# Ledger of designs, part 106: peptides against a protein of PDB entry 4BOS

Target 1, 163 residues: chain A of PDB entry 4BOS
Amino acid sequence: PVLTRTVVPADNSCLFTSVYYVVEGGVLNPACAPEMRRLIAQIVASDPDFYSEAILGKTNQEYCDWIKRDDTWGGAIEISILSKFYQCEICVVDTQTVRIDRFGEDAGYTKRVLLIYDGIHYDPLQRNFPDPDTPPLTIFSSNDDIVLVQALELADEARRRRQ
Target 2, 163 residues: chain A of PDB entry 4BOS as posed
Amino acid sequence: PVLTRTVVPADNSALFTSVYYVVEGGVLNPACAPEMRRLIAQIVASDPDFYSEAILGKTNQEYCDWIKRDDTWGGAIEISILSKFYQCEICVVDTQTVRIDRFGEDAGYTKRVLLIYDGIHYDPLQRNFPDPDTPPLTIFSSNDDIVLVQALELADEARRRRQ

## One batch from the design tools (peptide; made by RFdiffusion4, then SolubleMPNN)

Design b1_p23_3_s1
Fold by OpenDDE base, seed 1:
Structure b1_p23_3_s1 (fold): chain B 163 residues (1-163), chain A 23 residues (1-23)
Amino acid sequence: as target 1 above (163 residues)
Amino acid sequence: DAARRAAIEAERARLREAVRAAR
């Protein structure tokens, strides 16, 4: 088994496309972004006390308007929200630092998904199997630490290629 | 919380349908 990345479009919605890909078991659908943006805005708007200006860097309403734009990029706030929504740990391996940032790690989720991030772009990660008839795996056990090691190795290789 | 879990699943289902419709 080998951990690989699926390159999604390098647009402003790569985070949403990548998250959707992994949580839906390897379904690539760039058209998911507008609805995911609206979903995030709805969640944020529903709890202004939790999603405060201190957390958002702008007022609750300003954030909701901002995230619904088709040209704004998602980041850590959106990943945190999506982790809670999909009830899974979202692990982001950063090729610049060769470290994994884990979202939802304290929530007790039994599943984790993985993204790779280069400072600008997000891509989903998947485990490919030698048997061509076995589909790639995108949802892992939260106890599967081998996949985290493989993600770090993949990120390290990516970093070396950039240098 | 069972109610929260049910609500999340319902929202997830609605999202999937919206994505399929947008294809």
Scores: peptide ipSAE 0.023, ipTM 0.576, DockQ to the pose 0.026
Fold by OpenDDE base, seed 4:
Structure b1_p23_3_s1 (fold): chain B 163 residues (1-163), chain A 23 residues (1-23)
Amino acid sequence: as target 1 above (163 residues)
Amino acid sequence: DAARRAAIEAERARLREAVRAAR
């Protein structure tokens, strides 16, 4: 089994496309972003006491309007929200630092998904199997540390290519 | 109520740390 990267469009919505891909088991849908943005906005709006300006950096309403724009980037806040929504750990391997940021690691989730990030763009990661009849895996056990090692290897290779 | 507020603040702290660490 090998961990591979699926390149999604660099259209300001790569985070949403990437998350959708991994949580839906490998479904590439570049048109998913508007609904994903709306989902995040709905979650934020539903709990203004928790999603305060102290967390968001702007008022709850301002954030909701901002994230629903088609040209705004998702980041760590959105990943945290999506982790909680999908009840899974979202692991982001950074190709610039070759480190993994784990979102939801303290929540006790049994599942994890993986993204790769280069400072600008997010892509989803999947595990491919030798058996062509076995579909790629995008949802892993939260105890699967092998996939984290493979993600670091992939990020390290990407970093070397850019240097 | 106090317990709920404490839980929310703890979760906020974790979220803020995650955001800072990931940027």
Scores: peptide ipSAE 0.034, ipTM 0.604, DockQ to the pose 0.025; fails the geometry check
Fold by OpenDDE base, seed 5:
Structure b1_p23_3_s1 (fold): chain B 163 residues (1-163), chain A 23 residues (1-23)
Amino acid sequence: as target 1 above (163 residues)
Amino acid sequence: DAARRAAIEAERARLREAVRAAR
């Protein structure tokens, strides 16, 4: 089995497209962003005590209006929210630093998904199997540390290609 | 609500740490 990336469009919504891909088991839907942006805004608006200005960097209402724009980039805050919503660990391997940032790692989730990030763009990761009739896997056990090693190897290779 | 406030603060701290770690 080999860990590979699926290149999604390099638009302002690559994070949302990538997350949707992995949590839905490998469904590529570049049009998913508006709904996911609305979902995040709804979650944030529902709990102003937790999603405070100290967390968001702006008022709760300002953030909700901002994230629903089609030209704003998702980041760590959005990943954290999506991790909680989908009840899974989201692991982001960074090709510039060759390290993994883990979101939801202490929440006790049984599942994890993986993204690859180059400092600007997010792509989803999947495990391909030798049997062509076996579909790729995007949702892994939170105990599967082999996939994390494979992600680091993939990131290291990507880093070398940029040099 | 004391328990709720404590839970919110703990989760907020975890979120802030995750954001900082990812930057």
Scores: peptide ipSAE 0.035, ipTM 0.615, DockQ to the pose 0.025; fails the geometry check
Fold by OpenDDE base, seed 3:
Structure b1_p23_3_s1 (fold): chain B 163 residues (1-163), chain A 23 residues (1-23)
Amino acid sequence: as target 1 above (163 residues)
Amino acid sequence: DAARRAAIEAERARLREAVRAAR
């Protein structure tokens, strides 16, 4: 089994496309962003006490309007929200720092998904199997530390390619 | 419901830290 990345479109919605890909078991849907943006806005709007200005960097309403725009980038806030929504750990391996940021790690989720991030663009990661009839795996056990090692290896290789 | 309040605050603190660490 080999961990690989699937390159999604380099648009302002790559985070949403990538998350959708991994949580849906490997479904590439570049058109998912508007709905996911709306979903995030709905979640944020529903709990202004939790999603405060201190977290959002703007008022709750301003954030909701902002995140629904087609040209705004998702980041750590959105990943945290999506982790909670999908009830899974979202692990983001950064190719610039060769570090994994784990979102939802303290929530007790039994599943994790993985993204690779280069400072501006997100792509999903999946595990491919030798048997061509076995589809790639995008949802892993939260106890699967091997996949994290493989993600770091991918990030390190990507970093070396940029040198 | 002090225990629940403490749990909520802890979760908020963890979220804030995660956001800061990831930025």
Scores: peptide ipSAE 0.032, ipTM 0.584, DockQ to the pose 0.024

Design b1_p23_3_s2
Fold by OpenDDE base, seed 4:
Structure b1_p23_3_s2 (fold): chain B 163 residues (1-163), chain A 23 residues (1-23)
Amino acid sequence: as target 1 above (163 residues)
Amino acid sequence: MEEELERIRREREELRERVRAAR
């Protein structure tokens, strides 16, 4: 089996599309972003003590309005929120640094999903199997370090291509 | 954690090299 990248649309919602893809087992739905943005806004609004201006960089209400826009980008805070919501570790391999940022690693989740990030765009990662009747795997064991190595290999190759 | 991943990566690559060298 090999780890591969599925290129999602390069719109302002690539993070949400990518997360949706991996947590739903390989479902590509570019129309998922509005609802996912609302989900994040709802979670943030529900806990203004934790999601403070210091954390958000703006007031709780301003953030909620901002994240629900169709032209705003998700980042680390959104990934953290989605990790908690879906109860899984979200691992982001960065092609610029060839490093993996792990979100939710201290939460004790048994599942992990993987994204690849180039500094501006997110794509989901999946494991393909030789059997064409076996669908790709997007949800891995949090103990599966091989998939992390494979992700690093993909990132390293991507970096070399840019050089 | 990153150190462990690098270790695993190195070991995996060394194994690949050994397999290639044995051919």
Scores: peptide ipSAE 0.009, ipTM 0.364, DockQ to the pose 0.017
Fold by OpenDDE base, seed 5:
Structure b1_p23_3_s2 (fold): chain B 163 residues (1-163), chain A 23 residues (1-23)
Amino acid sequence: as target 1 above (163 residues)
Amino acid sequence: MEEELERIRREREELRERVRAAR
């Protein structure tokens, strides 16, 4: 089994496409962004006490309007929200720093998914198997630290290629 | 966590090297 990167389109919605890919078990849907944006906006709007201006950096309503735009980029806040919604840990390996940022790590989720980030673009990660009849795996056990090691190895390789 | 992952990575690499050397 080998951890591999699936390159998604380099558009303003690469984060949403990547998250959708891994949480849906390897479904590439570049058109998923509008729905994902609405989902996030709905969640934020439903709990203005938690999703305050202090958390969002803008008013609840302003954020909801902003995130639903086609040209706005998702980041840590959106990842945190999606982690809670899908009830899974989202691990993002950064190729520039060779570090993993874990979202939802203290929530007690039994599942984790992985993304790779280069500073301007998100891609999903998947585990491929030698048997061609066995589909790739995108959802891992939260106890599977080997997959995190493999993600760091991918990041190391990416960094070495840039040097 | 990162330090632990680095340790595991090193151990895994050492294991792979041993396996290759044994072939």
Scores: peptide ipSAE 0.009, ipTM 0.374, DockQ to the pose 0.017
Fold by OpenDDE base, seed 3:
Structure b1_p23_3_s2 (fold): chain B 163 residues (1-163), chain A 23 residues (1-23)
Amino acid sequence: as target 1 above (163 residues)
Amino acid sequence: MEEELERIRREREELRERVRAAR
């Protein structure tokens, strides 16, 4: 089994496309962003005490309006929200530092998904199997540390290729 | 928050089912 990346469109919604891909078991849907943006806004609006200005860097309403725009980029806040929503750990391997940032690591989730990040763009990661009839795996056990090692190796190779 | 998330998940799935059924 080999861990590989699927390159998603380099648009303002690459994070959402990538998350959708991994949590849906490998479904590439570049049109998913508007719905996911609305989902995040709905979650944030539902709990203004938790999602405070201190956390968001802007008022709750301002954030909701901002994230629903089609030209705004997702980041750590959105990843954290999506981790909670999908009840899974989201691991982001950074090709610039060859380090993994784990979101939801303290929540006790049994599953994790992986993204690769180059500083401006997110792509999803998947495990491919030798048997062509076995579909790629995008949802891993939170106890599977091998996949994290593989992600680091993939990131290191990407760094060497300046990706 | 968790209860609200479950509500949102349910409503989203129901909407998806309606959209699929309408196609």
Scores: peptide ipSAE 0.015, ipTM 0.494, DockQ to the pose 0.024
Fold by OpenDDE base, seed 2:
Formats: structure tokens, sequence, C-alpha cells
Structure b1_p23_3_s2 (fold): chain B 163 residues (1-163), chain A 23 residues (1-23)
């Protein structure tokens, strides 16, 4: 089994496309972003006490309007929200630093998904199997630390290619 | 894998319903 990267479109919605891909079992749907943006806005609007201006960097309403725009980028806040919504740990391996940021690691989720990030663009990661009839795996056990090692290796290779 | 996906999908829908109910 090998961990591989699926390249999604390099647009302002790459995070949403990547998350959708991994949580839906490897379905590439670049058109998913508007719905996911609205979903995030709904979640944020539903809990203004938790999603405060201090956390959002803007008022709750301003954030909701902002994230629903088709030209705004998702980041750590959105990943955290999506982690909670999908009840998965979201692990982001950074090809610039060769480190993994884990979102939802303290929530007790049994599953994790992986993204690869180069400082600008997000892509989903998947495990391919030798049997061509076995579909790739995008959802892993939260106890599977081997996949994290594989992600680091993949990131290191990516970094070397840029050097 | 399919079992895992269905589990996650169910949990996702439950959370979505709670969010809608809170509105």
Amino acid sequence: as target 1 above (163 residues)
Amino acid sequence: MEEELERIRREREELRERVRAAR
C-alpha cells in the first residue's frame, strides 16, 4: 500500500474540494464548495458564543458573509469546523516544513483523514492498494500512525522536488 | 471502507440536523 496525492484544481476552494474528497471516499467534486461554505456559515452562525470575534478575527456575521464568497480561502478555522462536522481528525502535512498539523486530535474521533499543503494549495491524500480492484482508502483509523509517517515521507519527497 | 463511510455520513447528517435545529 502506498499513500498518494490526488491533485485537485488550484482554486480558492481547494480546501473544501480536498476535504470533500477524503470524507466522501475519494469523490472529486470541485462543485462542492458553495454548499460547504454555506454549511460552515450555518455552524458559525449557530454558536456566536463559541465562534466569537476573537476566534474569527471578525464579527460572526462578517465571517459568515465572508466565507460564503466564492473568492475567499479556507484555512485553520474552516478545517477545525469541518473536523467537528465530519467527526474526523483532519491531519494536514505541510511540504514546506515537513510537519503535520492535527485538527480534532483531542476530540476522541476514531477516524482521520489526510491533506497535503504547500503553503497555498491543499490536496487530498489516499492509500492505494496493490490489488487494482480494491478502491483507494481515504479514511483511516485515528490509531494508524503509519499513515502519518507515510504522509511525512510524501511531504519530504515533495519538498525535495521543489529544491 | 464502506462501513466506515456510512458511519461518518450518519454522524455528519446528525450534526447537520442539530445545526439546522439551532437556527
Scores: peptide ipSAE 0.018, ipTM 0.509, DockQ to the pose 0.024

Design b1_p23_3_s3
Fold by OpenDDE base, seed 3:
Formats: structure tokens, C-alpha cells, sequence
Structure b1_p23_3_s3 (fold): chain B 163 residues (1-163), chain A 23 residues (1-23)
């Protein structure tokens, strides 16, 4: 088995597309972003005390309006929210630093999904199997440390390929 | 959706508790 990257469109909604891909078992749906943006806005609006200006960098209402735009980028806040929503760890391997940031690692989730990030763009990761009849896997055990090692290897290779 | 929001809220409370305990 080998961990591979699936390139999704660079359309300002790559984070949402990538998360949707991995949590839905490998379904590429670039049209998922509007609904996911609304979901995040709803969650943020539901807890203005937690999602304060200090965390959001803007008022709760301003953030909700901002994230629902079709041209705004998601980041750590959105990943954290989506981790909680889907009840899984979201592990992001960074090709610039060759490090993995784990979101939801302290929540006790039994599942994890993986994204690769180059400083601007997010893509989903999947495990391909030698058996052609076995579909790629996007949801892993939170105890599967091998997949994290493979993610780091992918990130390191990506860094080396950059000019 | 309400159930999902409830779960998220619970996790946020756990996070807040952990932060307070670490201080």
C-alpha cells in the first residue's frame, strides 16, 4: 500500500473539497464548498463566546459573512471546526516544513484523515492498495502511525521537487 | 444538525477545561 495525493482544484475552496473528499471516503465534489461554508458559519454563530474576536480576528458576525463568500480561504479555524463536526482527527502535512499539524488529537477520536498543504493549497491524501479491487482508503485508525510516516515522506519528496 | 452542534460544543468545553488546567 502507498499513500498518494489527489490534486483538487485551486478555486479558493480547496480546503473544503479536500476535507469532504477524505471524510466521505474518496468522493471528489468541488460543489461541496457552499454548504460546508454555511455549516461552519452556523457553528461559529452558535457559540459567540468561544469564537470571539480574539480567535477570529473579526467579530463573530463578520466572520460568518466572510466565510460564506465563495472566494475566501479556509484555515486552521475551519479545520478545527470540521474535525469536531466529523468527529475525526484531521492531520495536515506541510510540504514547506515537513511537519504534521494534528487537529482534534486530544479529543479521543478513533479515526483520522490526512491533508497535504503547501502554504497556499490543500489536497487530500489516500492509501492505494495493490489489489485493484480494493478501493483507496481515506479514513485511517488514529493508531495508524505508518500513514503519518508516509505523509511525511510525501511532503519531503514534494519539497525536494520544488524549484 | 443540532446533535452535531451539541457534540462540537462538548468538545469545546473539554478544550477550555484543558487550557484552564494547564495554567
Amino acid sequence: as target 1 above (163 residues)
Amino acid sequence: MEEELRRIEAEREELRAAVRAAR
Scores: peptide ipSAE 0.021, ipTM 0.538, DockQ to the pose 0.019
Fold by OpenDDE base, seed 4:
Structure b1_p23_3_s3 (fold): chain B 163 residues (1-163), chain A 23 residues (1-23)
Amino acid sequence: as target 1 above (163 residues)
Amino acid sequence: MEEELRRIEAEREELRAAVRAAR
């Protein structure tokens, strides 16, 4: 069992594609972004008191219009929203810092998913098994720290390759 | 790239702070 990276298209929607991949159990759907963007916009619009201008950096309405554009990048707020929506911890391993940012770690979720981030691009991570008939695993126990170690190893290797 | 990282970290901290304040 090894943790591997699936390279998704390097478009402005790589975060959404990557999240969709892992939360749906390994389904690569590059066309998922518009709906994911609309989902986020709907959630944000539904709670303007929480998703204030201070949080969004723009008005609630401006953010909703912005995130629905096909050329805008998702960030921490989008990851946080998706973590809440899918009721899972989203762990992002950074290949530049070799650190893991955990979103939803204090929410008590029993599941976690993993992404790898290089400062520009997001990709999903999955665990592959020796048995070719066993599909890769993308949803892990929130207690599975082995997968986090493996993610850090991937990031560290990526950093070494760049040095 | 570092700028993007800082942005993400800042956004995360801001949102986390808001969540804590709402509890």
Scores: peptide ipSAE 0.025, ipTM 0.560, DockQ to the pose 0.035
Fold by OpenDDE base, seed 2:
Structure b1_p23_3_s3 (fold): chain B 163 residues (1-163), chain A 23 residues (1-23)
Amino acid sequence: as target 1 above (163 residues)
Amino acid sequence: MEEELRRIEAEREELRAAVRAAR
């Protein structure tokens, strides 16, 4: 089995597209972003005490309006929310640092998904199998640390290509 | 999605902890 990268459109919704891809078992649907943005906004609006201006960098209402735009970027807080929503650990391997940021690691989820991040763009990761009749895997056991090693190797190779 | 949203709202404390740890 080999861990591979699926390139999604390089638009400002690449995070949402990538998350959707991995949690839905390898479905590429760039049109998923508006719905996911609305979901994030609804969750944020539901907890104004925590999602304060200090956390959001703007008022709760301003953030909700902002994140629903089609030209704004998601980040750590959105990943954390999506991790909780899909009840899975989201692991992001950074090709610039060759480090993995784990979201939801302390929540006790049994599943994990992986994204690769280059400082600007997110892409989903998947495991391909030698048998062409076996579809790629995007949802892994949270105990599968081998996939994390493979992700680091993939990120290291990506970094070398840019150097 | 609505049902899942309500579940998340009920578990918002766990979400807060995760967000704080991630930032």
Scores: peptide ipSAE 0.020, ipTM 0.609, DockQ to the pose 0.023
Fold by OpenDDE base, seed 1:
Structure b1_p23_3_s3 (fold): chain B 163 residues (1-163), chain A 23 residues (1-23)
Amino acid sequence: as target 1 above (163 residues)
Amino acid sequence: MEEELRRIEAEREELRAAVRAAR
């Protein structure tokens, strides 16, 4: 089995497309972003005490308006929210640093999904099997640390290709 | 907790339905 990268469109919504891909078991849907943006805005608006200006970097209302734009990029805040919504750990391997940022690691989720990040663009990761009849896996056990090692190896290779 | 999980699951299903409709 090998961990592979599925390249999603390099648009402003790559994070949302990537998250949707992995949490839905490998479904590529570039049209998912508007609704996911709306969902995030709804969640943020529902709890202004938790999602404060200190956390958002802007007022709650300003953030909600901002994230619903089709040209704004998602980041750590959005990943954290999506982790909570989908009840899974979201692991992001960074090709620039060859490190993994884990979102939701302390929430007790039984599932984890993986993204790869190059500093501007997000792509989903999946495990491919030698048997072509076995579909790729995008949702892993939160106890599967082997997949994290594989993600680091993939990131390291990506970094070397840029050198 | 179970009620909260059911709510989240329902919202997830609604999101999936909305995404499919937006294709």
Scores: peptide ipSAE 0.023, ipTM 0.585, DockQ to the pose 0.026; fails the geometry check

Design b1_p23_3_s4
Fold by OpenDDE base, seed 2:
Structure b1_p23_3_s4 (fold): chain B 163 residues (1-163), chain A 23 residues (1-23)
Amino acid sequence: as target 1 above (163 residues)
Amino acid sequence: MAAELERIRAEREALRAAVRAAR
């Protein structure tokens, strides 16, 4: 099995598209972003004590209005929220540093999904199998550390291509 | 795969309901 990258549109919603892809088993839906943005805003608005200005960098209301815009980028805060919502670890491999940031790693989730990040753009990762009749896998066991090694290798290759 | 995706979808729906109820 080989870990591969699926390139999603380079729009302001690539994080949401990528997360949707992996948690839905490999469904590319660029139109998913508005709903996911609203979902995040709903979660944030529902818990103003936790999602404080200190966490958000802006007031709860300002953040909710901001994240629902179609031209704002998602980041670590949104990944953390989506990790909790989908009850999975979200692992982001960075091609600039060849390191993995793990979101939700201490929550005890049994599953993980993987994204690749180049500093501005997110793409989803999937495992392809030799058997053409076996569909690609986007959801992995949280105990599958081999997939993390494969992600690092993929990121290192990507970095070398850009250098 | 199908069973796992269904589990995640069910959990997602449950959390959506919980968030709505917490408003």
Scores: peptide ipSAE 0.022, ipTM 0.529, DockQ to the pose 0.024
Fold by OpenDDE base, seed 5:
Structure b1_p23_3_s4 (fold): chain B 163 residues (1-163), chain A 23 residues (1-23)
Amino acid sequence: as target 1 above (163 residues)
Amino acid sequence: MAAELERIRAEREALRAAVRAAR
């Protein structure tokens, strides 16, 4: 089995497209962003006590209006929210630092998904199998640490290509 | 009810920790 990336459009919504891809089992839908932005805004608005200005960097209402714009990009806050919503770990491997940031790792989720990040752009990761008739896997066991090693290897290779 | 509140608090703390770790 080999871990590979699927390149999604380099638009302001690459994070949402990438998350949607992995949590839906490999469905590429670049038009998913508006609904996911609304979902995040709804979750944030529903708990202003937790999603405070200290967490958001702006007021709850300002954040909700901001994230629903089509020209704003997501980050750690949005990943954390999506991890909780989809009840899975979201592991982001960074090609600049060759490290993995794990979101939801302390929640006891049994599943994890993986993204690759270069400081600006997110892409989803998938495991391909030797049998061409076996579809790629995007949802892994939270106990599968081999996939994390493979993600680091993939990120390291990407880093070397840039130098 | 008490267990549910504790679960929510733990989840919030985990979320805060994840956000801080990623920044």
Scores: peptide ipSAE 0.025, ipTM 0.551, DockQ to the pose 0.022
Fold by OpenDDE base, seed 4:
Structure b1_p23_3_s4 (fold): chain B 163 residues (1-163), chain A 23 residues (1-23)
Amino acid sequence: as target 1 above (163 residues)
Amino acid sequence: MAAELERIRAEREALRAAVRAAR
């Protein structure tokens, strides 16, 4: 089995497209972003006490309006929210540092998904199998440390290609 | 937050199930 990258469009919604891909088992839907943005806004709006201005950097309502725009980027806050929503770790391997940022690692989730990030763009990761009849895996056990090693290897290779 | 989040999850899952059933 090999961990591979599926390149999603380099638009302002690459994070949402990537998350959607991995949590839906490998479904590439570049049109999913508006719904994903709305989902995040709904979650944020549901708890103004927790999602405070101190956390968001803007008022709850301002954030909700901002994230629903089609030209705003998702980041750590959105990843954290999506991790909680989908009840899984979201592991982001950074090709610049060759390190993995784990979101939701303290929540006790049994599942994890993986993204690759280059400082600007997010892409989803999947495990391909030699059997062509076995579909790629995008949702892994939170105990699967092999996939994390493979992600680091993939990131390291990507970094070397840029140098 | 937890209760509201669960409500949202349930609604999304129901929607997904409906879409799958319609295919």
Scores: peptide ipSAE 0.018, ipTM 0.541, DockQ to the pose 0.023
Fold by OpenDDE base, seed 3:
Structure b1_p23_3_s4 (fold): chain B 163 residues (1-163), chain A 23 residues (1-23)
Amino acid sequence: as target 1 above (163 residues)
Amino acid sequence: MAAELERIRAEREALRAAVRAAR
């Protein structure tokens, strides 16, 4: 099995597209962003005590309005929220540092998904199997350390290729 | 794989419901 990168559109919603891809088992839907943005806004609005200005960098309401725009970027806050929503770890391998940032690692989730990040753009990762009848896997066991190693290898290769 | 996806979908729906209820 080989871990591979699926390049999603380089738009302001690449994070959402990438997350949707992995949590839906490899479904590429560039139109998913508006719904996911609204979902995040809904979650943030529901807990103003936790999602404070200190965390958001703006008021709760301002954030909600901001994240629903089609030209605003998702980041760590959004990944954390989506991890909680989908009840899985979201592991982001960074090609610039060749490190994996794990979101939801302390929540006890049994599943994880993987993204690759180059400092600007997010893409989803998937495991391809030699058997053509076996579809690619995007959801992994949280005990699967091999996939993390493969992600690091993929990131290191991307770094060397300046990708 | 299908079972994994289904589990995730179920869990996220439950959380979505909880978020709505917390409002």
Scores: peptide ipSAE 0.021, ipTM 0.531, DockQ to the pose 0.024

